# Peptides against a protein of PDB entry 6O8C: the designs that were tried, part 18

Target 1, 262 residues: chain A of PDB entry 6O8C
Amino acid sequence: VGLRYEKISLPKIHPRYDLDGDASMAKAVTGVVCYACRTASTLLLYQELMRKGVRWLVELVKDDYNETVHKKTEVVITLDFCIRNIEKTVKVYEKLMKVNLEAAELGEISDIHTKLLRLSSSQGTIESSLQDISSRLSPGGLLADTWAHQEGTHPRDRNVEKLQVLLNCITEIYYQFKKDKAERRLAYNEEQIHKFDKQKLYYHATKAMSHFSEECVRKYEAFKDKSEEWMRKMLHLRKQLLSLTNQCFDIEEEVSKYQDYT

## One batch from the design tools (peptide; aimed at target 1 Q192)

Design b2_p13_3_s2 (made by RFdiffusion4, then SolubleMPNN; from b2_p13_3, 5 letters changed)
Fold by OpenDDE base, seed 1:
Structure b2_p13_3_s2 (fold): chain B 262 residues (1-262), chain A 13 residues (1-13)
Amino acid sequence: as target 1 above (262 residues)
Amino acid sequence: DELLEKLQEEFEK
């Protein structure tokens, strides 16, 4: 589950000139945009950490894959060796049957040989499964991590810095409005400046919120959704690898039972 | 392997 954030909206800006109201409004706007800056920074950090985690997980799964391949190879060698030895034993028994051995013993060895051949056939299925997994993990495969570099927000986008610039402009106007409030009444020229600053405040605030929503939040949500989907697939793949490993161990154990006949 | 060796020895006798 990704980071939770609160949905924020700008307070209503009244067109009426009111020194007390304008100071209060400016304070509220400053707070909202400040929250947007902090949230954008947190969302960026989360995504960067997730990208590192994704890379780490890919390497981990590749290691698991390699271990499974090695185990499979070991089992194949052991199984093939056992099959060859059983085949030699069958030939010896066939010769001895002409002299003193009963058909029952030869039948048992022949059955073992048949079982081993079936196990050998199952190794082909395991190999095909491993090849499929390898293809999925390869560059351009279905489990490639290229999305992690494409989706979401990045430090190079400078979204936090852009929002901070707007916040600084808004904060400056807020401090001026606080001073204006303290004066209780402004001269005509100062009043006109106050009204113009109020328009600038609105412009900066709207720009900040639009940027936050469209370039930070939306992209983060897309990244989050893709990351969750990819993570589920990777975990499933890891379970598949474990299953294949267990199958190899099961085959090895079964082969060990027949080593006494070799 | 041990069984195979024993069987081979018996066959050679």
Scores: peptide ipSAE 0.000, ipTM 0.313, DockQ to the pose 0.002; fails the geometry check
OpenDDE base, seeds 2, 3, 4, 5: peptide ipSAE 0.000, 0.000, 0.000, 0.000; ipTM 0.306, 0.304, 0.306, 0.302; seeds 2, 3, 4, 5 fail the geometry check

Design b2_p13_3_s3 (made by RFdiffusion4, then SolubleMPNN; from b2_p13_3, 5 letters changed)
Fold by OpenDDE base, seed 4:
Structure b2_p13_3_s3 (fold): chain B 262 residues (1-262), chain A 13 residues (1-13)
Amino acid sequence: as target 1 above (262 residues)
Amino acid sequence: DEILKKLEEEYKK
């Protein structure tokens, strides 16, 4: 997962004055830095989309949580109602036993009561699990999305704009070097300017590449790694919620078997 | 990319 991009490097910059070589070098540098700008923009966009997705997923999981809580509550109510009814039935049969009636049935309903109580005890485990999930989703929890705001690159960093400025400078020098090449030979003063511009080109290019690597690519990779990890955890959490929901359904189904005694 | 694609699909709903 993640955007694929090509690793880029600057061409060799020779110290020797060579109009043809310098023009070619400048062209290559322009291309590389241009690619860096575009890539940085793409990486930024990807991260922004992912951040949006993260926020969306958080809300989705919260909804799933609420639904699970609701289902649990429903089952608890149903189970408690069934238990109360069975208990009433037990009391009635106990009274009847005093007059030697319905002795065979009392054992059965008592067993049902015991089973229901076991089911009721399992609700505590579900509740504990839900509480754990809630804590993980809460602010400051282990599944908080704060990392999405911290990791990676952001529009406020203005990385693309910074690279674009450098690209503009480089492009200007490239066009000049193209003209210089066309002249075949430069006057002394123009030659000196060319040499200075070559130094500037080197400076801008190295600055651009460093910025791209350190502030764009590296941070993007960190963001990508964090996002993947977080996403796996969130998906696992959703699976846990689903499991808890299914447990509630299983309990409900089991309880339904005993509703005829009520 | 796959995750992003899935998210995009959800946004289209």
Scores: peptide ipSAE 0.020, ipTM 0.545, DockQ to the pose 0.009
OpenDDE base, seeds 1, 2, 3, 5: peptide ipSAE 0.000, 0.000, 0.000, 0.017; ipTM 0.390, 0.386, 0.372, 0.561; seeds 1, 3 fail the geometry check

Design b2_p13_3_s4 (made by RFdiffusion4, then SolubleMPNN; from b2_p13_3, 4 letters changed)
Fold by OpenDDE base, seed 3:
Structure b2_p13_3_s4 (fold): chain B 262 residues (1-262), chain A 13 residues (1-13)
Amino acid sequence: as target 1 above (262 residues)
Amino acid sequence: DELLEELEKEFEA
């Protein structure tokens, strides 16, 4: 999961004044910083898409939770109804036993009652599990999506724009160095300007690469790692919800076997 | 970004 990008580094900048070498160096620097700009933009886009995906998944899981709660409630109602009916039946048979009715039927009904009570106990476990899931999904819970808003890079950071400004400065110097190269030899004043521009180029390039690595790549990697971890947990939670739903269906099916006695 | 594309072309040349 995540975007693959190539590790980039600035070319070596030679301190020696060389019009041909400086033009070539400037070209290479321009290329590297250009790649950084493009990569930063791509990484930003990926994160924004992932944030949308995170929000979508949260809503999906909330829906799953609500459906599970609904099913659990349905089963509880059915089970309670069945228990009440069996209890009434038990009471009737107990009264009849005083009048010399067969004890075998009472034994069967009592066994059913015991089984139903065990099923009722299992519902308590399901309820506790649902409460745990709810707490995890709640604001401030372990599966809250607040990290998605905090981690990584955001459009408001203006990282791409900042890099673009630096790229523009670098590109301007590169084009000047191309012209300087074409002149073959510069006058003293122009040579001094060239040397100063070379220093500026280095400054801008270094600033760009530092910004790219520290503010774009590093933050992206942190976002990616948290995203992967969170996603695994959310998928696991969905499986838990499905399991709970299936347990409810199993209980419902079991209860249906005893409805003929009610 | 058209500028970036142009720069990439120049870089590859």
Scores: peptide ipSAE 0.030, ipTM 0.739, DockQ to the pose 0.028
OpenDDE base, seeds 1, 2, 4, 5: peptide ipSAE 0.000, 0.020, 0.029, 0.019; ipTM 0.294, 0.567, 0.723, 0.567; seeds 1, 5 fail the geometry check

Design b2_p13_4 (made by RFdiffusion4)
Pose (drawn by RFdiffusion4):
Structure b2_p13_4 (pose): chain A 256 residues (1-92, 99-262), chain P 13 residues (1-13)
Amino acid sequence: VGLRYEKISLPKIHPRYDLDGDASMAKAVTGVVCYACRTASTLLLYQELMRKGVRWLVELVKDDYNETVHKKTEVVITLDFCIRNIEKTVKVVNLEAAELGEISDIHTKLLRLSSSQGTIESSLQDISSRLSPGGLLADTWAHQEGTHPRDRNVEKLQVLLNCITEIYYQFKKDKAERRLAYNEEQIHKFDKQKLYYHATKAMSHFSEECVRKYEAFKDKSEEWMRKMLHLRKQLLSLTNQCFDIEEEVSKYQDYT
Amino acid sequence: PNLPHVPNLPETP
């Protein structure tokens, strides 16, 4: 979804010299830039938080991986150990009662369990190579896409907002005077141009730098999330497959 | 001294 904010544009700046109109105009412009500035700050937060989260979530899946491999090895030393019971040089030269019967069916399941465990390790390694630092789930898009604190985009907007704010405050004063001396009128008219210049610059910067890069980051995250849930589903299927093996071995562990 | 006349702001969108 991303941040739901309203898109607010600069009002039309009428060209006439009008102290009342210019004051009302400057106030409206300052407001729009504040919204743009404040919104630009939140966009940065959502990115910085998203990054902190993705980094953390990747490490958590690594814990879910390590937890699973810790049981896969924990169970193999039971399969290979209980196979050493019913399938060693102890169990099974002509013979007819030497145990080749109904227990041989369990030895068959245990052989298929030990072998099927083989491809578990093959798939388990494949997900480790995706969780690895250079793998195809590495959060490299996270440090490339979107804006950063080092970009200083908020404070850059803030510098422009200050210019605009100082002018508005002066325009209030001018409105109060109802008439401006000669030089002051001219300076006021120039400041009106400066105000428009600063505002359009701050607005276009917000659009082409903050929002454009934010949306690029937003889409990259949606794409990375699909990869993530896809890997988590697979790792889970491998975890359940182990508890199954543990379950089907913990039955045959108790013999007579 | 008196400053030169500053033109009015061009029409904006």

Design b2_p13_4_s1 (made by RFdiffusion4, then SolubleMPNN; from b2_p13_4, 4 letters changed)
Fold by OpenDDE base, seed 3:
Structure b2_p13_4_s1 (fold): chain B 262 residues (1-262), chain A 13 residues (1-13)
Amino acid sequence: as target 1 above (262 residues)
Amino acid sequence: PLLPEVPLLPETE
């Protein structure tokens, strides 16, 4: 998962003065830094979209959690009501048994009561699991989305704008080198200016590539890795919630079988 | 490798 990008490197810059070679080199450098600008913009967009997705998923999982808690509460109320009714019935049948009536039915009702008490004990395990999930989703929990705000690159960093400024400087030098190439031969002063501009181009290019690698790519990769890990954990948590929901439905269905005795 | 600094010489009138 993640955006694929090509690894880029600057072309070799020859120290020799060559108007044709320098124009070609400047063109290649312009292309590479232009690609870096576009890639940085795309990587930033991806991260911003992922941050929105993370926030959305957190809210979705919170809604799923609340629904599960609601269902669990409903089942607990129903189960407790059923247990109370069965206990009343047991007392009535115990009185009838003293006069040798309904002994077989008392045994069946007592077995139902035992089963209901076992179901009630399982509710404690479900509650504990829900509390664990709640703690993980809480602020400062293991599944908090704080990393999404801290990791990676942000629009406020202005990385794309910084790269664009360097690209503009490089492009200006490239256009001058195209003109120099068209002249075929430069006067001594113009040749010295050309050599100086070649040095400037190198410094701008290396600065751009360092900024791209260290402030864009590296931070993006860190964001990507954390996002993948977090997403895997969130998906697992959703599966746990689904399992708990299903357990609640199973208990509700089993309780419904005994409602005829209430 | 870093390009050497090239001094700009004044135009010979």
Scores: peptide ipSAE 0.025, ipTM 0.673, DockQ to the pose 0.048
OpenDDE base, seeds 1, 2, 4, 5: peptide ipSAE 0.023, 0.022, 0.023, 0.019; ipTM 0.629, 0.627, 0.628, 0.595; seed 5 fails the geometry check

Design b2_p13_4_s2 (made by RFdiffusion4, then SolubleMPNN; from b2_p13_4, 4 letters changed)
Fold by OpenDDE base, seed 5:
Structure b2_p13_4_s2 (fold): chain B 262 residues (1-262), chain A 13 residues (1-13)
Amino acid sequence: as target 1 above (262 residues)
Amino acid sequence: SLLPEVPLLPETP
């Protein structure tokens, strides 16, 4: 999961005055910084789409949680009803045993009562597990999505726009160096301007690459790693919810075996 | 991947 991009580096900038070499170098620098702008834009778009996906998944898991809680509640009501009915039956048979010797039937019903009480105790474990899941999904919980709003790059950072400004400055110098190359020889003053513009090119290029690496790439990678970790945890949580739902169905099925005695 | 891979360095026009 994630965007793949090529690692870019600036070409070597030689200090020597060379009109052909400087035009070629400036062309290469323009290409690299142009790629950085496009990459930064794509990385930003990816993160915005991932943030939407994270929000969607949170709502999906909340729905799964609510369905599990609903099923658990249904089973608890059914189980409690069965327990109360069996307890009434036990009391009736205890009275009848004094008169009619119903010892075998009382033993069977008492065993059913014991089994139902065991099932009821397991509901406490399911409840505690659901409470743990709820706490993890709650604001400030271990699976909160707050990181998605904090990590990575955002449109408000204006990283693409900042890189585009630097690219514009670099492109202007490149077009001048292309003209200088066509002249084949510059007068002394124009040569000094060319040398000065070469220093500006170096400054803008270095600034662009530093900004791209530190503010775009590094933050994107941190966001990507955090998103992958969080996604694995959320998928595991969904499996836990499914397991709890299945346990509720198993209890419901077991209770149904004793409904004839209630 | 949600998005296609970023294209390789284009040749400057």
Scores: peptide ipSAE 0.021, ipTM 0.647, DockQ to the pose 0.017
OpenDDE base, seeds 1, 2, 3, 4: peptide ipSAE 0.019, 0.018, 0.018, 0.019; ipTM 0.634, 0.596, 0.628, 0.637

Design b2_p13_4_s3 (made by RFdiffusion4, then SolubleMPNN; from b2_p13_4 with N2L H5E N8D)
Fold by OpenDDE base, seed 1:
Structure b2_p13_4_s3 (fold): chain B 262 residues (1-262), chain A 13 residues (1-13)
Amino acid sequence: as target 1 above (262 residues)
Amino acid sequence: PLLPEVPDLPETP
């Protein structure tokens, strides 16, 4: 998962003064750094889109959580009501047994009461699980999205613009080298200027590649890896919420079987 | 005036 990009490297730069070679080299460098600019822009765009997706998913999971909490609350109310009614019934039968032994019926009601109490205990486990989920989603929790604002590259870093400036400098030198090539031979001073510009070209190219590698690619890869990890955890969390919701429905269904006894 | 001689660049590895 993630954007695929080609690994780029600078062409070999020959140290010797050669008008044809230097023009060709400068053209190649221009191409490579141009690709770096475009790639950096694409990587940035991808990360910005992913950040939007992360925010969206966080809100979705919060909604799922709230729905689960609501359902849990509903079930607790229903279950507590059922328990109270069964307890009243048990008390009535206990009184009746003092006068007339309805042992079989009392046994059945007592068994129902025991089952309901087990269901109530299960609700405590659900509550604990929901609290854990809430803590994980909270600010500073293990599933907080703060990393999305910290990791990777951001528009504020102006990486594309910085690379573009370097590209402009490189391109200017390339066009000069193209002119120099057309002259076939330079005078001494023009030759020295050409050599000096070649040094500048090398400097700008190296700086561009370093910046691209360290400030664009490396940070992008870190963001991608973090996002994949976080996404897996979030998807697992959603499954946990679904499981808890289903447990609530199961309890509600079980309780409904005993409503006729209350 | 003549400019000073500019040294050759190191070859890129």
Scores: peptide ipSAE 0.387, ipTM 0.916, DockQ to the pose 0.810
OpenDDE base, seeds 2, 3, 4, 5: peptide ipSAE 0.386, 0.386, 0.386, 0.301; ipTM 0.916, 0.915, 0.916, 0.864

Design b2_p13_4_s4 (made by RFdiffusion4, then SolubleMPNN; from b2_p13_4 with N2L H5E N8L)
Fold by OpenDDE base, seed 2:
Structure b2_p13_4_s4 (fold): chain B 262 residues (1-262), chain A 13 residues (1-13)
Amino acid sequence: as target 1 above (262 residues)
Amino acid sequence: PLLPEVPLLPETP
């Protein structure tokens, strides 16, 4: 899960003044930092898409929850109605039994009543489970999506733009080093400028790579890990909701067997 | 005026 990216490192920068080597090095550095910029952009995009996906999934699971609650409520109403009707029937047969009539039927109806009461007791467990799920989905719950806004990188961090500025500086030096190479030799002042620019290039490149590693890659990995953990929990919760829904259907089906007695 | 002499950069580790 997540984007794969290649680990990048800066090429070795030799301290020796060498117009050919310095131009080649600068080209390589430009390439590496360019890759870092593009990678940072891609990692950011991925996280933004994941944040959208997280929000979507939260709403989907909330809908699943509401449907389950609705179904549970429907079953409770049906079950309670059935229980009330059976209780009335029991009372009638108890009166008849006092007159020595219908004693066998009273036993059967009483057994049905007992079964219905057991089904009713199971509703308490379903309710408790739904309440637990609700608490987990609620703000501050274990499945809150606040982490998606806190973890990782954001457009507001301007990481890509910061890297792009450094890349621009590096690219300018690279183009100058190409020109310097074409001259084959530099006058003393131009040579000193070249050496200074090489130092600047190193500085910009190091800064870019540090920023990329610490502010882009590390934060992305943290976001990815959190997202994977959260996703597993959400999938488990959806399975729990499905189980509860199925339990409601099972109860409804069982109650339907006794509707002829009501 | 000439720019001061710049020492060689250290090798990147």
Scores: peptide ipSAE 0.021, ipTM 0.635, DockQ to the pose 0.824
OpenDDE base, seeds 1, 3, 4, 5: peptide ipSAE 0.020, 0.021, 0.020, 0.014; ipTM 0.669, 0.665, 0.668, 0.581; seed 5 fails the geometry check

Design b2_p13_5 (made by RFdiffusion4)
Pose (drawn by RFdiffusion4):
Structure b2_p13_5 (pose): chain A 256 residues (1-92, 99-262), chain P 13 residues (1-13)
Amino acid sequence: VGLRYEKISLPKIHPRYDLDGDASMAKAVTGVVCYACRTASTLLLYQELMRKGVRWLVELVKDDYNETVHKKTEVVITLDFCIRNIEKTVKVVNLEAAELGEISDIHTKLLRLSSSQGTIESSLQDISSRLSPGGLLADTWAHQEGTHPRDRNVEKLQVLLNCITEIYYQFKKDKAERRLAYNEEQIHKFDKQKLYYHATKAMSHFSEECVRKYEAFKDKSEEWMRKMLHLRKQLLSLTNQCFDIEEEVSKYQDYT
Amino acid sequence: SPFNEMFEQFLNT
């Protein structure tokens, strides 16, 4: 979804010299830049937080991986150990009662369990190579896409907002005077140009730098999230497959 | 936040 904010544009700046109009215009412009500035700050927060989260979630899946491999090895030293019971040089030269019967069916399941466990390790390694630092789930898009604190985009907007704010405050004063001396009138007319210049620069910066990069980060995260849930589903299927093996071995462990 | 949505989807998985 991303941040739901309203898109607010600069009002039309009429060219006449009008002390009342210019004051009301400057106030409206300052407001729009504040919203743009404040919104630009939140966009950066959502990115910075997203990044702190993706980094943390990746490490958590690594814990779910290590937890699973810790039980896959924990169970193999039971399969290979209980196979050493019913399938060693102890169990099974002509013989008719030497145990080749209904227990031989369990030895068959245990052989298929030990072999099926083989491709578990093959798939388990494949997900480790995606969770690895250089793998195809590495959060490399996270440090490339979007804006950063080092970009200083908020304080760049803030510098422009200060220029605009100082002018508005002066335009209030001018409105209060109802008439401006000669030189002051001219200076006021120039500051009106400066105000428009600063505002359009701050607005276009917010659009082409903050929002454009933010949305690019937003789409990269939706793409990366699909990969993530797809891997998590696979790792989970491998975890359950182990508990199954533990379950089907903990039955045959108790013999007579 | 988009992160909380991603976290909830992760837990549901």

Design b2_p13_5_s1 (made by RFdiffusion4, then SolubleMPNN; from b2_p13_5, 9 letters changed)
Fold by OpenDDE base, seed 3:
Structure b2_p13_5_s1 (fold): chain B 262 residues (1-262), chain A 13 residues (1-13)
Amino acid sequence: as target 1 above (262 residues)
Amino acid sequence: SMVDEFLEKFKQV
């Protein structure tokens, strides 16, 4: 799940002054931090794509909700119309019953009325379910997409740029160490500079890897986990909406059976 | 994964 990346670690930095070893170490450090920069950029891109997808899915689910509400409203109108017509018929037959006329027909119509009232009660349950879904999708609701804006890494954090600056410093030292290696032996002052640069290299590399781990990888993993959880909930909600729509169709079909009596 | 499937579908839209 998510982007696959390799776990990276800095090579061991030996304190001993060794021009060949230091050049090789600096090359390896440069490679690791370069990979961190590229990985951070890729992780950022993934998150930005996911944020776009989240927004798209929210709109899709809102459309599904609106369609379900529309269908529910249509069925309520049809059902209420049928109930009113049946109730009028019941009243007419009740008057006739006082004269001992048409008792059998009244029984059948009364049964239909009872069935329609049960269907009307089910509409109340559908309405409550739609209200629950609406509350969950609303700002501050359980399915709000605020997490997508809060979690993870963002372009504004400038993480890739910060890592790139450190990589540039490291790369500069690496190229100097290549030159130092080519000299085979340094003068005393140049040796001292090399030792100081090695310390700087370590500092920059450690800072880069710490930043990568804490500000890029950790935040990405948190974003990924939240996105997966949220996505499951959203897909479940879509299924609920579909179920409610189907219930509306079922009620509409049932009501259609009694239209001949109205 | 579900997220990967979503991303693939989203890329096609």
Scores: peptide ipSAE 0.023, ipTM 0.686, DockQ to the pose 0.194
OpenDDE base, seeds 1, 2, 4, 5: peptide ipSAE 0.021, 0.021, 0.021, 0.026; ipTM 0.658, 0.675, 0.672, 0.699; seed 5 fails the geometry check

Design b2_p13_5_s2 (made by RFdiffusion4, then SolubleMPNN; from b2_p13_5, 9 letters changed)
Fold by OpenDDE base, seed 5:
Structure b2_p13_5_s2 (fold): chain B 262 residues (1-262), chain A 13 residues (1-13)
Amino acid sequence: as target 1 above (262 residues)
Amino acid sequence: SMVDEFLQQFEEV
């Protein structure tokens, strides 16, 4: 997953003075840096969309968590009520057994009580798992989304604008080199200006490519890697929540079988 | 859902 971009490189800039070659080179450089600007903009947009998606997913998972907690609480209340009623029944039957009555029924009720206590013990494991999930989703937890605000490129960095400034300088030199080519021959002073502009072109192009590589591409790749890792963890957590919810439903169903004895 | 489509992109990776 991620945006595919082509690896771009600057054409070789020859030190030789050649009006045709220099115009062709300047055209190629303009094209490369233009592509870098567009790519940087696209990479930024992708990251901003992913940040929105991350925030949305966090809220979704929090809602799933809260729903699971509510369901767990409901089941605990029902189970505790059932246990208390069975315990009262056991005490009554124990008194009756002193008169040699209802011995078989007491055995059955006692078995039910034991099963309910086992179910109650499993609730402790569910509670512990929910607490772990809560800790992971909390600020500073392992699944905190703070990385999404720190990693990658941001509009405030103004990377696209910085590249556009360099592109404008390069484009201006390219247009001058087109004119120089059309002249076929330059006067001495104009030739010296052309040579100087060629050095400026090289400087701007190198600066643009370095900025694109270091501040746009590298940071994007870091963001992408972090987002993929985080997303896998969040998906796993969501599956865990679903499992816990199902366990709560299973317990509720089992408890319902014994409600007729209470 | 849009959610499922978004999540499915990451399950394949």
Scores: peptide ipSAE 0.023, ipTM 0.688, DockQ to the pose 0.247
OpenDDE base, seeds 1, 2, 3, 4: peptide ipSAE 0.022, 0.022, 0.021, 0.022; ipTM 0.700, 0.695, 0.671, 0.688; seed 1 fails the geometry check

Design b2_p13_5_s3 (made by RFdiffusion4, then SolubleMPNN; from b2_p13_5, 12 letters changed)
Fold by OpenDDE base, seed 1:
Structure b2_p13_5_s3 (fold): chain B 262 residues (1-262), chain A 13 residues (1-13)
Amino acid sequence: as target 1 above (262 residues)
Amino acid sequence: MMTDEFLKKMQEV
């Protein structure tokens, strides 16, 4: 998962004055820094899309949670109603037993009551699990999405624009070196300017690649790692919610078998 | 439902 990018490095800059070599080097440097600009832009776009996806998934999981809570509530109401009806029936049969009537049926109803109470006890486990999930989804919980706003790169950092400024400076020097190459020989003053521009090229290129590595790539990797971990936890939580919903359906089905006795 | 039918049968005795 994540964008793949090529690890690029600056070409070796030879200290020797060579108009052909310097023009070729400047072309290569321009290409590398141009790639860095495009990659930085792509990495930023990916992170912005992932932030949108994170927000969407949070809302989806909240909906799944609310549906599970709703289903649990329905089952609790049904179960409580069934228990109350069976308890009324038990009390009636207990009165009849004083007259030696219906003793065999009381045993069956008592067994049903015991089964319903066991089902009611399982609701406590479901409730505890839902509370745990709610705590994890709460602000400041283990599944909070605050990391998505803190980690990685943002448009406000202006990393792409900073790299573009450096690329413009490098490109200007490259075009000058292309002209210098066409002259084949420079006057002394022009040769000194060329040597100074070569140093500036190196400075701008190094600054661009350091900025790209430290402020774009490294931060992207940290964002990616956190996003993968968080996504795995969210998917696991959705499976837990589905399991809890299924347990509610299983209880509802079991209760339905006893509704004919109520 | 069974409790109401049972209560009705008990009133008929």
Scores: peptide ipSAE 0.000, ipTM 0.295, DockQ to the pose 0.008
OpenDDE base, seeds 2, 3, 4, 5: peptide ipSAE 0.000, 0.000, 0.000, 0.000; ipTM 0.303, 0.290, 0.301, 0.286; seeds 2, 3 fail the geometry check

